# Peptides against a protein of PDB entry 5JNO: the designs that were tried, part 1

All scores and structures are predictions.

Target 1, 112 residues: chain A of PDB entry 5JNO
Amino acid sequence: MVAKFQPPPEYQLTAAELKQIVDQSLSGGDLACRLLVQLFPELFSDVDFSRGCSACGFAAKRKLESLHLQLIRNYVEVYYPSVKDTAVWQAECLPQLNDFFSRFWAQREMED
Below, numbering starts at 1 at the first letter of every chain, in headers, positions and changes, except where a header shows other numbers.
Peptide ipSAE was made for these designs. It is ipSAE averaged over its two directions, with the distance scale d0 held at 1.0 Angstrom where the peptide's residues are scored. Compare it between designs on one protein only; published cut-offs may not apply.
The geometry check fails a fold that doesn't show the stated peptide or that is severely misdrawn somewhere.

## One batch from the design tools (peptide; made by RFdiffusion4, then SolubleMPNN)

Design b1_p8_1_s1 (from b1_p8_1, 6 letters changed)
Fold by OpenDDE base, seed 2:
Structure b1_p8_1_s1 (fold): chain B 112 residues (1-112), chain A 8 residues (1-8)
Amino acid sequence: as target 1 above (112 residues)
Amino acid sequence: MAEALASL
């Protein structure tokens, strides 16, 4: 049995919340980027949490991880079922996610 | 970088 991926409680969106994000989205890739910002605001924080807990080893790495991508993909699939195809996901969503994320930090570094 | 994300 393939266990249905269930998001952790902190990353659960209601149908209304998801619909609102979808209504603002121009494409599956745009939706993915919006979900990235909404679900994981910590990835866009200037707060270097690496200083906070040397004891717990939780360096908040500004890195997109498999969990982030899987969660985003699961929500995108609700309205863009074509992203169930890995080739579509890799062509339409992943490049946009990467570009958006990388450009965000590149711009922030230039502003400092 | 997109390739790295595709491998996740």
Scores: peptide ipSAE 0.040, ipTM 0.713, DockQ to the pose 0.049
Fold by OpenDDE base, seed 5:
Structure b1_p8_1_s1 (fold): chain B 112 residues (1-112), chain A 8 residues (1-8)
Amino acid sequence: as target 1 above (112 residues)
Amino acid sequence: MAEALASL
């Protein structure tokens, strides 16, 4: 008997909250990006962007980790069941997440 | 600049 994946309490969304995000989303990939911003605002904080400490663990805070991706995918699956297929997730959602996240930080780097 | 692509 394997326990089902359960999000940490800080990353729980109500049905109403999720529906609101979905209603604003145009696709599964768009929904994924919106969930990224809503669930993990800490990944977009300037506090961790100091150029000087590529050697301290602060650079790691600007990475999409497995937990982040799994949580996002679980919520996306509620309204876009097709992303249960790994190939669909990799083709439709992951590139959009990566592009959005990478462009955000690339833009911030240019502002310095 | 492509970050990690992890499929779980």
Scores: peptide ipSAE 0.044, ipTM 0.724, DockQ to the pose 0.057
Fold by OpenDDE base, seed 3:
Structure b1_p8_1_s1 (fold): chain B 112 residues (1-112), chain A 8 residues (1-8)
Amino acid sequence: as target 1 above (112 residues)
Amino acid sequence: MAEALASL
């Protein structure tokens, strides 16, 4: 029995919220990126850059983690069932997520 | 980064 993935309560979307995001999305990959922003706004905040080690100057780089990706994938699957196939997820969604996330932070690093 | 994400 595959246990249904239960998102933490902080990352629960209502059907109406999810539909709104889907209606704005152009593709499964675009939906994934929009879900990333909506579910995890903390990954795009500068707050943790300041919590970098003041002694070593290392900004705590925000990272996409397995939980983030799993949550996004589960919501994308509702409207794009093909992403249940790992190969499809890796080809259609992960590259777009990576590009979107990395470009965001690369742009921020250039502004500093 | 993409390869690391794909492994998750």
Scores: peptide ipSAE 0.039, ipTM 0.715, DockQ to the pose 0.051
Fold by OpenDDE base, seed 4:
Structure b1_p8_1_s1 (fold): chain B 112 residues (1-112), chain A 8 residues (1-8)
Amino acid sequence: as target 1 above (112 residues)
Amino acid sequence: MAEALASL
């Protein structure tokens, strides 16, 4: 049985919210990047969470995790059902997500 | 979830 991914309540989008993001998107890959920013703004925070609070053990890693990617994919599938095919997801969306995220932090590291 | 959202 493939466990159905259930998003945490804080990351649930309504159809109207998703449509608003889609209306601004140029492609499935662009939509994926916009969803990344909208759903997980903490991944773009300048707060050095990598200095894991030794007291709370929370090392917020500035990394795209499988959970983030799966959640984004679920929303992209609503308007781009072709990404249900893993090959399409890997070719059209994942490279754009990874490039966008990595470039963002690479630029920040050079500016600081 | 995706199917449910698509139906709204």
Scores: peptide ipSAE 0.029, ipTM 0.683, DockQ to the pose 0.032

Design b1_p8_1_s2 (from b1_p8_1, 6 letters changed)
Fold by OpenDDE base, seed 4:
Structure b1_p8_1_s2 (fold): chain B 112 residues (1-112), chain A 8 residues (1-8)
Amino acid sequence: as target 1 above (112 residues)
Amino acid sequence: MEQALADL
């Protein structure tokens, strides 16, 4: 029995919230990117909120972690069951997530 | 790409 991952309460979306995001999404990869922004707005907070004290090395706020990816995947699977296959997830969603996230920060660094 | 894949 594969234990269904239960999101922590702070990352629990209602069916209505998820549907709204899905209705705005053009693909599973696009949905994944929208979920990233909605679930984890802290990953997109400006450097001023990154009280990453250069002394304490908490540059951690700008990294996609396994928990982030797992949560996103679980929600994407509701409407795109094919992403249950790891190969599909890696081909269709992960590249888009990574490119979106990387481009966001690369653009912000050029504007400073 | 590698960072997201490494965290799988």
Scores: peptide ipSAE 0.042, ipTM 0.723, DockQ to the pose 0.049
Fold by OpenDDE base, seed 3:
Structure b1_p8_1_s2 (fold): chain B 112 residues (1-112), chain A 8 residues (1-8)
Amino acid sequence: as target 1 above (112 residues)
Amino acid sequence: MEQALADL
């Protein structure tokens, strides 16, 4: 039995919340991007948590971690079961997630 | 394991 990934409580969406996001989504990739914003707003904040470590110069480069992607995929799979196939996930969702996330930060770097 | 690698 593949243990169903249980999200941490802070990332648990109700069926109603998920449906609302789905109803606004145009595709599985669009749904993935919307889930990214809804589940992980901290990845889009300007709050440099690194403002506490002027000594280490590690602006923790906000990166999409495997855990973020896995969590998003699990929710996308509910309405787009085809993303169970890794090839479909990699073709339809991952590029859109990466492009969306990268463009967001690239735009912010240009405004500064 | 394979799914985690696909997400990197």
Scores: peptide ipSAE 0.046, ipTM 0.718, DockQ to the pose 0.035
Fold by OpenDDE base, seed 1:
Structure b1_p8_1_s2 (fold): chain B 112 residues (1-112), chain A 8 residues (1-8)
Amino acid sequence: as target 1 above (112 residues)
Amino acid sequence: MEQALADL
């Protein structure tokens, strides 16, 4: 029995919440970007969650981690089952996620 | 950027 991936309670979407995001999405890659914003708003906040020393200036590097991407992929698969194929996920969703995330921070760095 | 692709 393959253990069903169960998201942490903090990242669990109801069927209604997921449907609302899907209804706004134009593609699997667009859905992935919308899920990124909805599930992980902390990655887009200026609040340096320096859970580390205020003295060492380690701004928690806002990075997309494997856990973030796995959670997003799990929800995208519900409506776009083709992303179960890693090649499809890497071609259709990952570039869009990376471009969206990098453009967001590049724009913010120019406004400071 | 490449590291996030490699960890998947």
Scores: peptide ipSAE 0.042, ipTM 0.725, DockQ to the pose 0.045
Fold by OpenDDE base, seed 2:
Structure b1_p8_1_s2 (fold): chain B 112 residues (1-112), chain A 8 residues (1-8)
Amino acid sequence: as target 1 above (112 residues)
Amino acid sequence: MEQALADL
């Protein structure tokens, strides 16, 4: 029995909310990026940079962790069941997520 | 990032 991954209550989307995001999405990869922003706005906040004790690794809050990616994948699978295949997930969604996230922070680092 | 990708 594959344990049905239950998202933490903080990351639960209603069917209506998910549908709205899907309707705005162009692809599974685009959906993944939109879910990243909607589910985890804290990963895009500067608040952790301004409070940066240069000595405590607050840079850790700006990392895509396995839990984030698993949550996103579970929601993407609802409308794009092909991402259940790890090869499809790694080809279509993960590169887009990584690129989007990396570019976001790279741009912010250049503006500083 | 590579480790997070390996765990998925």
Scores: peptide ipSAE 0.042, ipTM 0.729, DockQ to the pose 0.043

Design b1_p8_1_s3 (from b1_p8_1, 6 letters changed)
Fold by OpenDDE base, seed 3:
Structure b1_p8_1_s3 (fold): chain B 112 residues (1-112), chain A 8 residues (1-8)
Amino acid sequence: as target 1 above (112 residues)
Amino acid sequence: MEAALAAL
């Protein structure tokens, strides 16, 4: 029994919302990046940069966690079934996700 | 949100 991945209610997209994101996407990797922004806007907010230890100056670096990646992958699979293959996911989507996320934060770190 | 969308 393949347990159908049930996203938490806060990360559920309607078919219309998903279609809108897909219509804006140029590839599976681009779709993955758009889903990252749409599903997890908190990963791009400065709000937790200020909750870093005021004493140590350690900004808690936002990280892409396994749950984030799994949720994105499940939605990408709807339009790009090939990403069910882990090798395809790792070649086509993960590098783009990581690059996009890393560039976003690197740019913010340079503006401070 | 807007800044992250603009970065795509």
Scores: peptide ipSAE 0.031, ipTM 0.688, DockQ to the pose 0.519
Fold by OpenDDE base, seed 2:
Structure b1_p8_1_s3 (fold): chain B 112 residues (1-112), chain A 8 residues (1-8)
Amino acid sequence: as target 1 above (112 residues)
Amino acid sequence: MEAALAAL
């Protein structure tokens, strides 16, 4: 029995919200990046890592975790069923997510 | 949020 992945309440999008993001998206990879920003704004906040206890793992707040990627993939699959294929997900969405996320922080680090 | 959206 494949448990239907149910997003936590804080990451639950309504059909209208999801449709709005989709209408703004040019591709599955673009949709994935937009979902990343909309679902996880905390990953794009200036969290001063200097206060994170390296011993308690709080320093990891700027990483795309498996939960983030799974949530994004589940929403992308609604409009781009092809990403159910892991090869498509890895070719079309993951590189764009990683590049977008990495470039965002690289640019912020250059502006500071 | 706006800066992240502008990077898309």
Scores: peptide ipSAE 0.030, ipTM 0.682, DockQ to the pose 0.567
Fold by OpenDDE base, seed 4:
Parts: C-alpha cells; sequence; structure tokens
Structure b1_p8_1_s3 (fold): chain B 112 residues (1-112), chain A 8 residues (1-8)
C-alpha cells in the first residue's frame, strides 16, 4: 500500500487556491516554483526563525528538503499528471525549483 | 540541495 502522502494541515491547499496558482503558471516547473513560494514562505524569509533556539543549533535551514519537494510534486501532479514519472519530475520541475531557489538566495547574499 | 533532489 503506497501510503498516500497527506500534506500537513498547514500545507493544505483548496482546489480553488491551487487553481489560482495554476492559472498564473506557464508550465509544470513554473507551477512548482509558485507552489514553493506559496507553501513555504519561510524558506524565503530573512528572519532566521532559528531565533527560536540559537542554543540548539536548529538554524531554520534555508534548504529545500525532501518533504517540501514531495508536497510540491503532489500538487503539480493534479494538473500535470506526467510528473508522476520520476524522470519527468527530475527533468522538468526539479531543475527549475533548484535554480529558482538557489538564484533567490545568491541574489540576497550579494545584496547584503 | 542536490542531496534532497536525489532523495526523490
Amino acid sequence: as target 1 above (112 residues)
Amino acid sequence: MEAALAAL
């Protein structure tokens, strides 16, 4: 039984919310990037939410984790079923996500 | 980042 990945309540999008993001998206990769920003705005914040515990070293890692990517993929699959194929996901969506996220932080590091 | 991508 493939456990259907259920998003945590804080990362649940309604069909209407997802449709709005899709309507703004030009491709599955573009949709993935938009979902990244919408679902995980904390990954783009300068606020070290790690201020929660400088003592425990849980720097809020500005890093895309597998959970983030899995959540995004599940939503992308609704409108782009081809990304169910891992090869398609890795070719069409993952590079764009990685580039988008990396460029965002590279630009911020240059502005500081 | 690459390690997280490889885990999918």
Scores: peptide ipSAE 0.031, ipTM 0.647, DockQ to the pose 0.047
Fold by OpenDDE base, seed 5:
Formats: sequence, structure tokens, C-alpha cells
Structure b1_p8_1_s3 (fold): chain B 112 residues (1-112), chain A 8 residues (1-8)
Amino acid sequence: as target 1 above (112 residues)
Amino acid sequence: MEAALAAL
């Protein structure tokens, strides 16, 4: 029995919330980026960037973890069933997520 | 930039 992946309660979207995000989305990749911002606003806050050890220069490298990507994929699959195929997910959604996330932080590094 | 692609 494959345990159905259930999101933690803090990452559960209602059908109405998900529909609103979908209605604003132009593609599965765009939907994925919007879900990233909505589900994980902490990945875009400066609070952890300033808490980088001033002594070791270890900025807490914000990384998209497997859990984040899996949660996003599960919601995208509701409206774009084709992303159940890993090849489609890797070609259509992951590059857009990575580009969006990387550009956001690259811009912040240039402002400091 | 490649670390996110390796997670899936």
C-alpha cells in the first residue's frame, strides 16, 4: 500500500484557495512558482539571510528541498495531470521554479 | 543552481 502523500496542516490549501491561484496561472510552471510563494513565504524573507553567521559568512543557503518540490507537484497535478510524468515535471516545471528562485536571490545579493 | 534538480 503506497501511503498517499499528505501535506502538513500548515501547507494545506482549500479548493477555493487553489482555484484562485490556478485562475491566475498561465501554465503548470507558472502555477508551480505561485504555489512556491504562497506555501513557503519563509523562503523569501530576509530574516534568515541576516542570521547568517557574521563570523563565518555562512548565509543560510535557502534551498528548495524535496518536501517543498513534492508539495508543489501534488497541487500542480490536480490541474495538470501530465506532471505526474517525471520527465514532464523536470522539463516544464522544475526549470521555471529554479529560475524564479535563483533570480530572486541573485537580485538580493546584488542589492547588498 | 543545479541542486534543486537533483532533489527529484
Scores: peptide ipSAE 0.031, ipTM 0.637, DockQ to the pose 0.052

Design b1_p8_1_s4 (from b1_p8_1, 6 letters changed)
Fold by OpenDDE base, seed 3:
Structure b1_p8_1_s4 (fold): chain B 112 residues (1-112), chain A 8 residues (1-8)
Amino acid sequence: as target 1 above (112 residues)
Amino acid sequence: SAEALAQL
């Protein structure tokens, strides 16, 4: 058997926490977006993570990474098991995650 | 989402 994906302790949700988010969700894609905000608030922060290296010109960029997506998918499939199908995940959740994340930062850029 | 797919 393939080992079950184990979330890092920082991103472990209790059953009650997950249930609360699910109860507010309208769909698997909506649940995915709510999980994104709940699990990874740092991705929506204007805090500069490049504070440690002003000399190198490194600018932190906000992007979704493999761990983010895998964690979200694992939680979504608890209540929407159809997302175990990669095609369903790609059609129902990934576009909504991308749209939500992109719109958030597009709005922030417009304000500046 | 293409970038997101590549990261999975």
Scores: peptide ipSAE 0.052, ipTM 0.759, DockQ to the pose 0.046
Fold by OpenDDE base, seed 5:
Parts: structure tokens; C-alpha cells; sequence
Structure b1_p8_1_s4 (fold): chain B 112 residues (1-112), chain A 8 residues (1-8)
């Protein structure tokens, strides 16, 4: 038997915290994007010193990983249980997450 | 990011 997934302590939300985000959300996809910003602000930070450095791993800081997506999905499904279906998750939430994240960094690139 | 999304 495999243990159930548990979020790291730094990514554990209380019921009240999650409710606040849900109350601001219009959909499961919108909730997912809000959770992305709230849980992982480091993915949206730009470090000037690391910018343009191929050796520092800066590019990795701009990459959504499986752990990020899994954590977000776990919280989204609390209020939108339909996302337990992978097809629904891929159709309703993942495109919105990708678009939001990609557009953010595309905008930052154009500002340079 | 799209590649990571496809893994779920």
C-alpha cells in the first residue's frame, strides 16, 4: 500500500485560508491560478543576478513542476471535485495555469 | 511548463 500524498509544511493551507481563496475564485481554473500565486510566489520572482546565467538554475525557477501542479490540484478538488477526473483537470485547469504562467513571463520578457 | 502539465 502506498501512503497518501501530503503537502510539505510550507505549502499546507488551513481551511480558512483556502476558503478565502475560493471565495475570490470564479471557477476551478481561476482557483488554480490563484493557488499558484499564493503557494509559489518564488516562481514569479526575477533575480537580476541570476538573469541570463546558464549555470545558476534560474531557468528552473520559471518552470512549473509536477509537485506544484499536484499540490494545486489537491486543493482545487476540495471545492471542485470534478477535477479528480484527469480529463477534466486537463481541459479546465491545466490550460488556464499554463496560459497564466506563460503570459506572465512573456510579458516580463517584453519589458526588458 | 506545458511539458510538465502533460505529466498529470
Amino acid sequence: as target 1 above (112 residues)
Amino acid sequence: SAEALAQL
Scores: peptide ipSAE 0.050, ipTM 0.758, DockQ to the pose 0.051
Fold by OpenDDE base, seed 1:
Structure b1_p8_1_s4 (fold): chain B 112 residues (1-112), chain A 8 residues (1-8)
Amino acid sequence: as target 1 above (112 residues)
Amino acid sequence: SAEALAQL
């Protein structure tokens, strides 16, 4: 039996939910960015988890991780099968994800 | 994040 990648239950999207996001998307890269926001709102949170406990100094990591990207890619592949090719994924989706995420936090740093 | 992007 071949193991199938299965997202955690909290990151499962129904066909209808995914379709709504796709209908708003103009490309695979655009879809990827929209999925990033929808699936992982915690990556865009300005909540300081150390505020409740100054002693622990816990700071939420504001970075994209391989698991985040793999989950996004799995959903993008449903409507854009070409991203199964790593070269296409790296050319069409990854740069847009990085730019979107970086711009978001760059703007927030300027406002703070 | 850059490292994660390079791995996929």
Scores: peptide ipSAE 0.052, ipTM 0.760, DockQ to the pose 0.049
Fold by OpenDDE base, seed 2:
Structure b1_p8_1_s4 (fold): chain B 112 residues (1-112), chain A 8 residues (1-8)
Amino acid sequence: as target 1 above (112 residues)
Amino acid sequence: SAEALAQL
């Protein structure tokens, strides 16, 4: 039996929250990017937590990881079931996610 | 996109 993917509590959106994001979205790829920002604001933070707490060993990583992508995909699938097809996910969402994320940090670096 | 693909 394949268990339904359950997001960690901190990344669980209500139906109303998800709908609100969907209503703002122009496409599955756009939805993915909006979910990225909403679910993982820490990926867009300039705060270096490693400087503040050496004892806890926590360091913020500015990298899209498997968990991030899985969570985003699961939410996108609710309204764009075509992304259940890996080829569609890879063609429509992943490039936009990567471009959005990379451009964000590239722009921030230029502004500094 | 290559890095994103590698994460899956």
Scores: peptide ipSAE 0.052, ipTM 0.757, DockQ to the pose 0.049

Design b1_p8_2_s1 (from b1_p8_2 with T2S Q5D)
Fold by OpenDDE base, seed 5:
Structure b1_p8_2_s1 (fold): chain B 112 residues (1-112), chain A 8 residues (1-8)
Amino acid sequence: as target 1 above (112 residues)
Amino acid sequence: VSPEDLLP
């Protein structure tokens, strides 16, 4: 038996906070993207700012890491329990997250 | 662009 995963305190959402995001969401994939924005605003920092600060870990800011995906999935499961199935998570949520995140940075590059 | 503007 494995203990239930607990997010770090800085990524803990109250039931009310999560419900607000869910109420704005049309699907599990949509909810996942909204959670990405709410939980990890640092991943969307300005390109110029990121390039100007080597200590900020510029390269890391453009990557969705396992911790990000795990935290998002855990919250999505609360209202979309089907994503507990890895196949469902990979079909319904991961493509939405990757597309959303990729489109964001592609757009930022075009604005340069 | 803001990330919110690109949400599904």
Scores: peptide ipSAE 0.666, ipTM 0.956, DockQ to the pose 0.824
Fold by OpenDDE base, seed 4:
Structure b1_p8_2_s1 (fold): chain B 112 residues (1-112), chain A 8 residues (1-8)
Amino acid sequence: as target 1 above (112 residues)
Amino acid sequence: VSPEDLLP
């Protein structure tokens, strides 16, 4: 039997918290992006903070790692079970996540 | 810019 993945406590959402995000979402991809913002606000920290954190590093702040994607996917699956299929995840959610994240940092660079 | 402002 496949054991369910349990996220670290800092990334644990209650059913009510997840539902609130879902209610604001228009699609699985939209939900994924909203989860990214809610679960990992540190990835969107300002440039000064990112540069000043010796432990995190600037480059680390601008990368979506496998753990980030895995956690997001696990929550998206609750309301969009089809993303359990990797092809669906890669077609419906992953591109939107990457585009959203890239657009954010592109905008931040233009504001400097 | 806030990340929420760039959501799909």
Scores: peptide ipSAE 0.665, ipTM 0.956, DockQ to the pose 0.845
Fold by OpenDDE base, seed 2:
Structure b1_p8_2_s1 (fold): chain B 112 residues (1-112), chain A 8 residues (1-8)
Amino acid sequence: as target 1 above (112 residues)
Amino acid sequence: VSPEDLLP
């Protein structure tokens, strides 16, 4: 038995907050993308984090990591239990997340 | 572009 995943405090959503996002969503994949935006706005930031610390070579990573995906999936499962099946998650949500995220940065690159 | 603009 695997222990229930507990989101870090900064990524906790109340039932009401989650419901609000769900009510705006067209599908599980859409919900996943909306959760991505709401939970991890830093992934869409143009802020040069190295500006605040010239001593560190830190650059904002433009990638979806396992923790991001895990948190999103956990919330999506609340209203779309079928995504508990990995095959469903990989078919319905992951492609939309990756496409959405890629399209965002592709658009940003064109704006340069 | 904002992320919200690219949502379905």
Scores: peptide ipSAE 0.666, ipTM 0.956, DockQ to the pose 0.869
Fold by OpenDDE base, seed 1:
Structure b1_p8_2_s1 (fold): chain B 112 residues (1-112), chain A 8 residues (1-8)
Amino acid sequence: as target 1 above (112 residues)
Amino acid sequence: VSPEDLLP
């Protein structure tokens, strides 16, 4: 049997919190992007973590990792069960997540 | 730019 995925406590959403995000969403892909912002605000921070510390990693914080994507997918599945199909997840949600995240940092680079 | 401003 495959163990049920449990999010870390800091990334646990109540039903009410999730519903609030869903009420603002127009699609599964839209919901995924909103969850990205709400769950992982640190991925959008403009703080230079390498400032004053040459050993500090900053570039790693500008990448979507498997754990981020898995958490988002688990919540999206609650209201859009079709994303349990990997093909649907890769066609409807992943492109929107990657596009949204890349557009954000592209805009930030233009503002610097 | 704020990430919320770029949401779909």
Scores: peptide ipSAE 0.664, ipTM 0.956, DockQ to the pose 0.828

Design b1_p8_2_s2 (from b1_p8_2 with Q5D)
Fold by OpenDDE base, seed 5:
Structure b1_p8_2_s2 (fold): chain B 112 residues (1-112), chain A 8 residues (1-8)
Amino acid sequence: as target 1 above (112 residues)
Amino acid sequence: VTPEDLLP
């Protein structure tokens, strides 16, 4: 018996908000990326990057932590129950998330 | 570039 995961209030989406994102999504992996942008816009901030500061907490902003992934997975499961299977999550969603996030920061580095 | 520009 495991208690149901409850997101912090700042990351709680209403059914209507989630449905709106789902309606724009083509797959579970696409939905995961859109949720990443919607829930954690701070992970895409380049304020410290533009300043060349890596000691003021910027390094932490460039990684997807367990909480981020857990929250995203929980919302994806609502419409794609198959991602409850870890193998499916690792095959269909995680590669999309990591690729999307890495491509973003790679592009930012090229723009400098 | 914005995150939205790189969505699948």
Scores: peptide ipSAE 0.666, ipTM 0.956, DockQ to the pose 0.864
Fold by OpenDDE base, seed 2:
Structure b1_p8_2_s2 (fold): chain B 112 residues (1-112), chain A 8 residues (1-8)
Amino acid sequence: as target 1 above (112 residues)
Amino acid sequence: VTPEDLLP
C-alpha cells in the first residue's frame, strides 16, 4: 500500500476550500486548471529582471513540475475519482492543464 | 492577461 501523499502546508486545502473551487468547476479538467491558479499563483507571475536570478525565476515560473501535477491530481481525485486511472488523467486533465498554462504564457508574450 | 481570464 502506497503511503498517502501529504501536501506541503502552503498547499493544504480544507474540505470547504476545495468544495468552493469544485462548485465553480465545469469538469475535472476545469477543476484542475482552477486548482493550478489557486495553489500556484507564483507560476503566473512575471519575472522581475531587476531582482535576483532572472534565469532561475523564468524557468521556475514557466513550467509545470511533477510535484505541481501530483498535488493537483490528488485534489481532483476527491471529486473525480476516475482520474486515479492514469489514462483518464492523461486524457481529461493533463492536456487541459498544459493548454491552459501554454495559452497564458503565449498571451503574455503577445502583450510584451 | 490574468490566468482567470483564460479559464473555461
Scores: peptide ipSAE 0.667, ipTM 0.956, DockQ to the pose 0.872
Fold by OpenDDE base, seed 1:
Structure b1_p8_2_s2 (fold): chain B 112 residues (1-112), chain A 8 residues (1-8)
Amino acid sequence: as target 1 above (112 residues)
Amino acid sequence: VTPEDLLP
């Protein structure tokens, strides 16, 4: 039998923390976006890690990776079990996440 | 802009 996914400790939410986010959410897609902000604030950071260190060439890629999406989906499933269906996840949550993330960086580009 | 400002 396949082992259950266990999030890293730094991304572990208590039931109370998750409920707080859910109470602010209007849908599964909305919940997914809110989880993205709460779990991965670094994806929205304008911090250049190479700034202040000329020898450091590290720059965080501003992309949603499979691990991010998997973790978000696991929490969304708690209150919206229908997203266990991949077709539902791809129709209801992924477009919301991608649109939200894209809109953010599009506006940041306009502000620079 | 903050990410919270663009939430649905």
Scores: peptide ipSAE 0.666, ipTM 0.956, DockQ to the pose 0.868
Fold by OpenDDE base, seed 4:
Structure b1_p8_2_s2 (fold): chain B 112 residues (1-112), chain A 8 residues (1-8)
Amino acid sequence: as target 1 above (112 residues)
Amino acid sequence: VTPEDLLP
């Protein structure tokens, strides 16, 4: 048997919380992006802020790691079971996630 | 800019 992925408690969404996000989503890819924002606000934090937090040891990273992607995928699958297919996940969700994340930081850098 | 502003 393969062990089922379990998110850390801080990234555990209730059914109601997930539904609220889904209700605002137009597609699986859109849902994925919204989940990214809701689950991992630290990925969008300012560099100066992240570096300055010595008390908590917080360090923001400007990349989507496997843990982020896996967690998002798990939630997307609840309402879009087709993303269980890796080909669908890679075609419908991953490009939108990467594009969204890249656009954010590109825009942020332009504003600085 | 906020991430919400750039959502699809």
Scores: peptide ipSAE 0.667, ipTM 0.956, DockQ to the pose 0.874

